# Ledger of designs, part 37: peptides against a protein of PDB entry 6TME

Target 1, 324 residues: chain A of PDB entry 6TME
Amino acid sequence: NRLKRAYIALQAWKKAFYSDPFNTAANWVGPDVCSYKGVFCAPALDDPSVLVVAGIDLNHADIAGYLPPELGLLTDVALFHVNSNRFCGVIPKSLSKLTLMYEFDVSNNRFVGPFPTVALSWPSLKFLDIRYNDFEGKLPPEIFDKDLDAIFLNNNRFESTIPETIGKSTASVVTFAHNKFSGCIPKTIGQMKNLNEIVFIGNNLSGCLPNEIGSLNNVTVFDASSNGFVGSLPSTLSGLANVEQMDFSYNKFTGFVTDNICKLPKLSNFTFSYNFFNGEAQSCVPGSSQEKQFDDTSNCLQNRPNQKSAKECLPVVSRPVDCS
Target 2, 324 residues: chain A of PDB entry 6TME as posed
Amino acid sequence: NRLKRAYIALQAWKKAFYSDPFNTAANWVGPDVCSYKGVFCAPALDDPSVLVVAGIDLNHADIFGYLPPELGLLTDVALFHVNSNRFCGVIPKSLSKLTLMYEFDVSNNRFVGPFPTVALSWPSLKFLDIRYNDFEGKLPPEIFDKDLDAIFLNNNRFESTIPETIGKSTASVVTFAHNKFSGCIPKTIGQMKNLNEIVFIGNNLSGCLPNEIGSLNNVTVFDASSNGFVGSLPSTLSGLANVEQMDFSYNKFTGFVTDNICKLPKLSNFTFSYNFFNGEAQSCVPGSSQEKQFDDTSNCLQNRPNQKSAKECLPVVSRPVDCS

## One batch from the design tools (peptide; made by RFdiffusion4, then SolubleMPNN)

Design b1_p10_6_s1 (from b1_p10_6, 5 letters changed)
Fold by OpenDDE base, seed 1:
Structure b1_p10_6_s1 (fold): chain B 324 residues (1-324), chain A 10 residues (1-10)
Amino acid sequence: as target 1 above (324 residues)
Amino acid sequence: SSVLSEARIK
């Protein structure tokens, strides 16, 4: 019965393929769905004597098509990996029936519409990758209430602010890069106790960086480049004991880049170029360290190469934003 | 700057 439902689902999906360049679904014939390429069966959790479809892996198949609602019949699927295809449309709401969903990867496709809220209905979801699509609208705050290991949202069309609930996230990696997020980074960010990597690249974020960033003791990558951040770098950044890659380039930061930041013990790369910094400690100067790389290009620094003109700097530097 | 932002799971 369960495999019969899977057969119905998979055949409906095959019919939803517009193009299958590698003939991935060529053997998707007959009731033996466990032999289908990219389909993986396992003993059911509720009955080990019953074989069920537990996983789908169609990564890198370059398949054009859509996800039909019949996929909701794959109620035993825990792993759904279909990245690097050309699937379009929306994620079917019928997938709410896949209550065992553990890893969901639809990245690098052509999905559209709002955030797939069906992903929020999966109680055991640990991995969510929807990057490199055309999802749009607001990010639901409930996404950070889930116990996810990774949240990949980059390269979409998401708008609005980053939810305050971000501090509740237990994810080790979160990517917001290359969307249309606006507003400030929530102060609750400092509560992300398991965070290793967070990327805000290429959004419309603004305001001052919250001091609470300094509480991210486990962060190894912090990239806030290509936004509209203003003010000085928080002094609390000296608390980033494990940061290796830090990028604040292409913003509107002002003030002085301090020794306490540039001498962070694990810091390997620190890029603060294309801002309006008017001073830097000697430890921040490119070439000052053999083990660290710095980029101070296109700031308002004196006696440094490749800086902005006085004409460009004066209007901004003379009116520093007070973040206090 | 993040490798993970571009990486794909195979």
Scores: peptide ipSAE 0.040, ipTM 0.785, DockQ to the pose 0.214
Fold by OpenDDE base, seed 2:
Structure b1_p10_6_s1 (fold): chain B 324 residues (1-324), chain A 10 residues (1-10)
Amino acid sequence: as target 1 above (324 residues)
Amino acid sequence: SSVLSEARIK
């Protein structure tokens, strides 16, 4: 009976294909769905004597089409990977019936609409990848209440602020890059206990960086480049004992880049170019270390090459933002 | 900056 439902779902999906360049679904014929290319069966968790469709892998198939509501009949699917296709439309609400969902990857497609809230209904979800689509609107705060290992949101059309609930996340990797997020980074960010990599590249974020960033002891990659951040770098950044890659370029930062930041023990690459910094410690100067790479291009530094003109610097440097 | 954030394939 479960395989019969799977047959109905998969045949409906095949009918929803507009183009199948590699003929991936050519063998999607007949009731033996476990033989279908990209369909994987396993013993059911509730009854090992019953075979069910447990996984879908159509990665890199370049299929054009949409996801029909009949996919909700695949109630035993725990792994759903359709990366790098040309699927369009919205993620069906009927997928809420897939209560065993563990990994959901719809990245690099043409999906539209708001955040697929159906992903929030899956109690066992550990991996969510929706990057490189056209999802829009607000990010639901509840996404960070999920016990996810990784959250990939980059290269979409998300707007509004980053939810305060971010501090509840136990994810090791979180990407916000190349969206339309605005506002400040929440102070609760310091409560992310398992964070290794966080990327804010290319948004409309603003305000001062919260001091609580310095509490991210396990972070190895911190990229806040190409935003509208202001003020000085928090002195608490000296607490980033494991940071290797740090990028604050293309913002509106002011003040002095301190020795305590540039001498971080694991720091390999620190880019703070294209800001309005008016001073830097000797340890921050490019070429001062063989183990570390720095970029101080296009700031308001004295006695350094490739800096902004006095005309460009004066209006900003003379009116520093107080983040205290 | 992050290999994982920029990768389109797995």
Scores: peptide ipSAE 0.040, ipTM 0.785, DockQ to the pose 0.258
Fold by OpenDDE base, seed 3:
Structure b1_p10_6_s1 (fold): chain B 324 residues (1-324), chain A 10 residues (1-10)
Amino acid sequence: as target 1 above (324 residues)
Amino acid sequence: SSVLSEARIK
């Protein structure tokens, strides 16, 4: 009878389609839901003799519509991938019944409303991708209490501060880019054990970078560009032994870019352009290395091309922010 | 340079 519930859910969903350009749901007819395009069945975990709907893959179907509450009847779904569609509305709370949810990808849609807190109710969730939507409001601190491998939040309308619970995250990839986050990066960031890539691009973050960033030994990508960060780069950044891509461009940083940062062993690309740095080590100069690429454009550096005018620099450089 | 792209999982 589990497939009967699935049939009800899927037919309700089909009715919720406004447009199906590729006729993806054309074969969504009859009780044999396992034959539906984009629907995948598997033996139930609790009874291998029973076939259940275990996965949905409607990626790149360009479907316009919404997610009806009847989707909550798909209680055996562990994989839900519907990215690159034109689904609108909110994520139904009824999805809380999908207790086996493992991967949830609703990215590149037109979803609105607050963070879909229903995702926090899934005990086995490992992958969460809600990027490229119109989600808004505060990010629930509880998201980082979950044992997620990846958290994609970029290109939404999230605001407020980044929760201090970020340090509890075990995710290897976290993206905050292109939202409306404000405040400082929490000092607890250094406690992220498995972090490989973190992106803060294009927010309203401010304050000094926490020294604790230097504790991120596994990070390969760190991008904090296009924010309002101030002060000097933490000297502890010399501890980023595995960083390959680092971007601090388009901020309000001041001070001296040190040799210890530019000589990081795995550093491939370091962009610190469009700030107010008033000095850099020789190892930071673009062209100084064959293995590393640097960009020091539009700072307050002496004897370098494409720098800010003295008029632009003096008011900022003369009043450096003390991050100590 | 980062995971920030329009690429999607298939």
Scores: peptide ipSAE 0.040, ipTM 0.788, DockQ to the pose 0.197
Fold by OpenDDE base, seed 5:
Structure b1_p10_6_s1 (fold): chain B 324 residues (1-324), chain A 10 residues (1-10)
Amino acid sequence: as target 1 above (324 residues)
Amino acid sequence: SSVLSEARIK
């Protein structure tokens, strides 16, 4: 009895609630789990005459509690959306039994522990959102072997290099922002065939930007701000034919910002402030275009306002990192 | 800077 198992799971979950300020689970009483608020039933894929729990939506319920292992009994769940709650603890490994998992959103909670590797066990997973939690440790390289449409990892405590497998990702959106990622951006990044938005904001990434970034023809948003990148901007960035938002601010870049970058056809905003650039093309100057917005603040540019002092610039500009 | 990256499913 699939609904009986669901009942056991949901009652165990209700018991695991510390606080339910909106009384979301108030009607979680009795065997008719399909009537439970936030619980959605559908005909089973293997037998349309059987009704099963296919989805959970507790988004924005502000529920405090944890996910008990009994949730593994919800074997028919394909959609699990519990964002914007106060769930704590770890993601139960028993969720591996949810083999139909398609969308998993536990974002904006208080989950801790390592990356929930149980997510890697779901063969049909297309959407993974674990952002705004306290997940820590290494990002498993296998995450990019998944055929995901979106990978949201931002605002966690992940501490590792970015796996080389990133190039295998078919995701349109990938966020690494506000973690503790370190090392270089893998050269394999250029192999991301469906990438539209990638955000590296606020990590400890370093080294030179790989030339292969220029192969990201479909990227519309590229934000690498607030890291430790060095060297010149790759000339291959001229290949970003669809980039609209580009941010390299708050790094340690040097060299010259070229026309080929600033004249990108779809470029709307290009921020390269708070670096050590010592020159820019006229097309990069803020105010030079009505269609494009630039920010060259706090670099080592001559005859521009709000630049770093010569004392601060000279030691860095005179010793540019060679990325070749 | 990213619109899609900040979107949440409702």
Scores: peptide ipSAE 0.042, ipTM 0.781, DockQ to the pose 0.188; fails the geometry check

Design b1_p10_6_s2 (from b1_p10_6, 6 letters changed)
Fold by OpenDDE base, seed 3:
Structure b1_p10_6_s2 (fold): chain B 324 residues (1-324), chain A 10 residues (1-10)
Amino acid sequence: as target 1 above (324 residues)
Amino acid sequence: SSVLEEARKK
């Protein structure tokens, strides 16, 4: 029966534990898997008279081990939360059998290898959190074809470019931060119709910001700090009617920071420090507003404190990148 | 950074 398969899977997993500091799996004994700590049962969707393992929650258990292929026997699992452990290895391909997967959280572990493409096989997946691992290689463009509500990729080893398919994403939150992504932000970004928060912090992204960013009407958080972006800020950023937190710091931007950006109606924090901006509107000056906080530190601004020297500024400011 | 930290809380 289905619970027997679950028993086989869970016992195999217990054997795959190298360390269980909190003795989380201490009660993982016997056929009554529904009594196991961190295992949750529910009536099966196809037969309400049958009890099945529907969820796993081992968050913050500090368990060291790996995910054995026998986990593929947990075919009724819709919620899989094992964040903040010390699981290593790869995500088993056998998890493709978990066709009901709805939320998959393996964040803050020690997983390695390429992007777990098995996640793309789950037709009902809505939440994917793989951040704070050691996943590497290219991000599959197909990830953005999924109807995901949130995509957390930050703090991994992903490289290459951000797929053009990003515009197809319906996610409200997407994090790319602290990876090794390179290239330009795709112009298709403006097509992300449900986007609220997007974070690019600490990558190797470069080029000009696409004008299409201004089409992100619902975005409240836009952080592109600590990259290699060049050129001027797009004038179309005036279209970010709901942006509250905006960060362009630690890039190579040039030009003038305009009123149209600094006077955005919902803007609370705007950080554009550590660039090569050579001018700013009065509305962008720190302290000019009670409702908004600005940081213009370490630019090429005249008559402002804590700016770069002329020696540092002139070579860059005199050769601005034309993004037109 | 603040968003990342808040989102991590589960």
Scores: peptide ipSAE 0.037, ipTM 0.761, DockQ to the pose 0.177
Fold by OpenDDE base, seed 4:
Structure b1_p10_6_s2 (fold): chain B 324 residues (1-324), chain A 10 residues (1-10)
Amino acid sequence: as target 1 above (324 residues)
Amino acid sequence: SSVLEEARKK
């Protein structure tokens, strides 16, 4: 039966624990898996008279170990939350059998290898959190074909470019931060119809910002700091009617920071420090507004404190990148 | 980013 399979899986997992500092699996004894700490049962969707393991929550258990292939026997699991542990190795391919997977959170662990493509096999997946691991390689374009509400990829070792399929994403939150992504932000970004928060912090992204960013009407947080972006800020950024937090710091932007950006109606914090901007509107000056915070530090602005030297500015400012 | 900081506390 299903609970017997679950028992086999959970006992195999317990055996795969190297360390259980909080003794979380101490009560993982006997056939009554529904009483196991961190294991949650519910009536099966196909037969309400049958009890199945529907969820795992081992968050913050600091467990060291790996995920054995026997976890594939947990075929009724829809919620898998094991963040803030010390699990290592790869995500087992056998998890493809968990066809009801709805939320998958393996964040803040020690997982390695390429993107866990098994996540792409889950037809009902809505939440994917694999941040704070050591996943590497390219991001599969197919990830954005899925109807995900949130995609957390930050603090990994992902490389290559951001897939153009990003425009297909229906996620409200997407994080790319602190990886090794390179290339340009795809122009298709403007097609993300449900996007509220997107973070590109600390990658190797470059090129001009696409004009299509201005189509992200629902975005409240846009952070592209600590990259290699060049050129001027797109004038279409005036379309970000709901942006509250915007950060372009630590790039190689040039040109003039305009009123239409700094006067965005919901803008609370706009950081454009550590670039090569050579001008800003009065509305962009720090202290010009009580409702908004600005940081223009370390640019090429005249009559402003803490700016780059002429020697640093001249080579860059005199050779502006044409993004048109 | 506040997004990263808050989300990690989940």
Scores: peptide ipSAE 0.040, ipTM 0.772, DockQ to the pose 0.209
Fold by OpenDDE base, seed 2:
Structure b1_p10_6_s2 (fold): chain B 324 residues (1-324), chain A 10 residues (1-10)
Amino acid sequence: as target 1 above (324 residues)
Amino acid sequence: SSVLEEARKK
C-alpha cells in the first residue's frame, strides 16, 4: 500500500510537469515506481520486508512544473533532491507528512513565497538547501534550532534581521549571501560551535561587527563583503586561529588594520578593499608576505596606490564610529 | 566563496 500511495503521488507529479526536456519521466508508467528514473526504493525502517520509496533525485533535469500536494503521500522519503530544475510555486505544506526527511535540496529553481516553514516540521532534517530561488520575507528564528549540518539560503529575497538564534546553530556551513538582510550581526554568533564557513555577501547589513566573532575558533571562511558595516575591525579577530579566507571589502569600515589580524597563522587571503581604513600594519601590505595575499585597494591609506581621494575620505575618516 | 562553488558542483 505504501508503493500504491507513492504511485498516486508520482503520477500526480508527472501531470504537474509542464516541460521535461530530457524525458526524465518518460518511464514513469505503471505501478512499479521503484523502476522510475530518479526514484529510489529501500527497505522500510519499520519493516525490512516492505519496500518503500526512500529517495528522489531529479537534479539537473531542467523540468518545468510545480510540486503538487499529492507529494505528501511519499511518507517514506528521506532524500529529496530536485535542484537545477524550473519548478515554480510554493513548497506544499503536505510535505509535513514526510517525517523521515533528512536532506532537502530544492536549490536553483523558481520557488516563491515565504520561507518554507514545512522544513521546520521535519525532526530529522540535517541538510537544507533552498538557495537560488525567490523565497521572500523574514527568516524564521526556528531555523537555527534545527540540528542542521548545512544551511544554504543565498540568492533569495529574504529580508529583515538575522535572528539572534543563530548562536544555537551547529551547522558547519551557513550562507546568507545575496539577500536583503538588514541590521547588525547578532552578538550570539560567537556561540556557534561547529562553524567552519559563513558568508554574508551582498546584503544590507550594518552596524559594528560584534566582538564575539573572535570566538569562532574553527572558522576557515568568513566573508562579510558588500554590506554597510561601520567602525573598526574588532581586535578580537586575532582569535580566529583557523581562518584562511577573510573578506571585509565593500563596506564602510574605518580605523587601523592591525598586525594581529594580518599575522593570523592560517590566513591565506585577506581582502579589506573598498572601505575607509586610514592605516594598516606593515604585515597587512600587499606583497609583504609570500604566503598571504592582501588587498588594500580603495581605502584612505597614506603612501599606497589606488586609494580614495582626500575629498572622499575626510568626511568619513574624521567622524569615526565608536563601537565600544 | 569556495563553499558556494562546491555546492554548485553537486
Scores: peptide ipSAE 0.041, ipTM 0.761, DockQ to the pose 0.212; fails the geometry check
Fold by OpenDDE base, seed 5:
Order: structure tokens, then C-alpha cells, then sequence
Structure b1_p10_6_s2 (fold): chain B 324 residues (1-324), chain A 10 residues (1-10)
């Protein structure tokens, strides 16, 4: 009996709660699990005459506790949304039994340990949100072999390089922000077919930006701020026909910011502050456009306000990194 | 980033 298994799982989970400030699980009593707050039932895919637990939504419940292995008994769950709680521990490997998993959101919790590789076992997974946790270690390359629509990894403790398999991703949104990723952005990034938004903010990424970024025709948001990137901006960035928000601030870029970049047709905001740029086209000057916003603060530009001193600029500008 | 906040609301 599927509902009986669900009952066992949900009661085990309730027992694993340390705090339930909104009394979300107060009605989690008795065999009628479909009446439980945050539990949603639907006809089984293999037998419409059978009712099964198809979804969990405990978003914003502020529940403290952990995920017990008995959750693996919820074999019909396709939607698992438990963001904005205080769940701790690791994601149990028993969740591999949830073969219908479609959306998995455990964001804004207190989960620890390595990347939850159990997520890689779900063949139909489309949405993965593990941001705002304490996951650590390396990002498995296989994550980008999944046919995901969105990948949210930001605000964790991941330390690896960005896998070259990123080019295989079909995700429209990918966030790496506020981790400890290192190394270069892989050249394979240009092979991402459906990418709309990618965020690298606040990592330890370095090296030159790959020219292949210019192949991201569908990208509307590209944020690489607060890293250690060097060299000039690739001339191929002129190919970003749909970019609206672009941020390269707080890096170590050098060279000239060209018209071809600042005149991108959909560009709304372009921030390249806190670098070592030694020149910019007139189209890049803040205030030069009513429809575009620019920030050139704290570079090595002449005749512009709020720039670095010659003492700070000369050692870097005189030794530009050759990315060719 | 504003994009991250917007994603959180979804």
C-alpha cells in the first residue's frame, strides 16, 4: 500500500522535527496523509485509480530538523519543496527511490556535506535548487549531463573548478555565486544552447574570459563580478545580442572597453568598475545614454572621477596579461 | 544580485 508507506515516511519525518513554530505538522495525525498540511496527493501515473503522495510543499515553514532515511518510502513524489526551513544534516541516499523526482528545492536550509549525488540518480529531474546551504567539496561533472531547466548552486561552500561538462547543460538559469569555485571558465561555456542567466559572483575564478562567451546568443544576464579574472574583455562579447545585465566589476581586467560592447542592442546595465581598464569608448561613459547605465568607477581611466591612483595602476597596466 | 533574489521568489 503506497499511502501506508507514505504514512510511515511522514510520521518518521515528523519525529525528526526539532521545532515547528507554525505548527505545520500539527494535523499530521492518522492514516489520511492526503489531508496533511503541505502534502499533496494525485492519481498514480501507472494506475489512475490509486491515490498517491505526489508532492511536498513545506516552503517557509521555518521547521528545524533533519531528513530521515524513511523519506525514501515516498516513491511517488515528483515535487519536493522545503525551502526556507532549518533542516540540517545530509540529504539521505534513500531518496534514490524517488524515481519520479521532477523538482527538488531544499534551498535556504542548513544542509551540509558533499554535493547530494542522489540528485544525479533522478532521471526526470528538471529543477534543482540547493542554494543557501553549507554543501561543500567539488561539483560533480555529471550535474551538467542532467536535462535541467535551472541549476541553483549559489551560497554554498563548493571549492572545485567549473566542470567542462557545463557546455552540455540545457539549463536557462545557472548560479554559481558565493562559493569557492576556482580556475578558469571552461571554453565549452559557449556550447550552452538555452542559457539565459548565468551568475559567477563572488568566487575565486581566475584567468582570461574565454572568447566562446560571445556565442551565448540567448543570455540576458551575465555576472562575473567579484573574482580574479585578468586580461582584456573578449572582442567576441559583441555577439551578446540579447544581454541586458552585464557585470565584470571587482576583477583585475585591463585594456580598453570598446564601443562594440557598450553599444550592445539590449544592454541596460553594464558595470565594469573596480578593475584596471585604461581606456573606454565614449559610449561607455556613465551618463552618455538615457537608456543605458554604466559604472566605470575605480579603474585606470584618464579624466574620469573616482579612479585609482597612478601608483596603483602603473604596475598592472604596464604589464597586461596576453590572453591570445 | 537582483537576479538571485528574483529566483528566490519563484
Amino acid sequence: as target 1 above (324 residues)
Amino acid sequence: SSVLEEARKK
Scores: peptide ipSAE 0.039, ipTM 0.765, DockQ to the pose 0.170

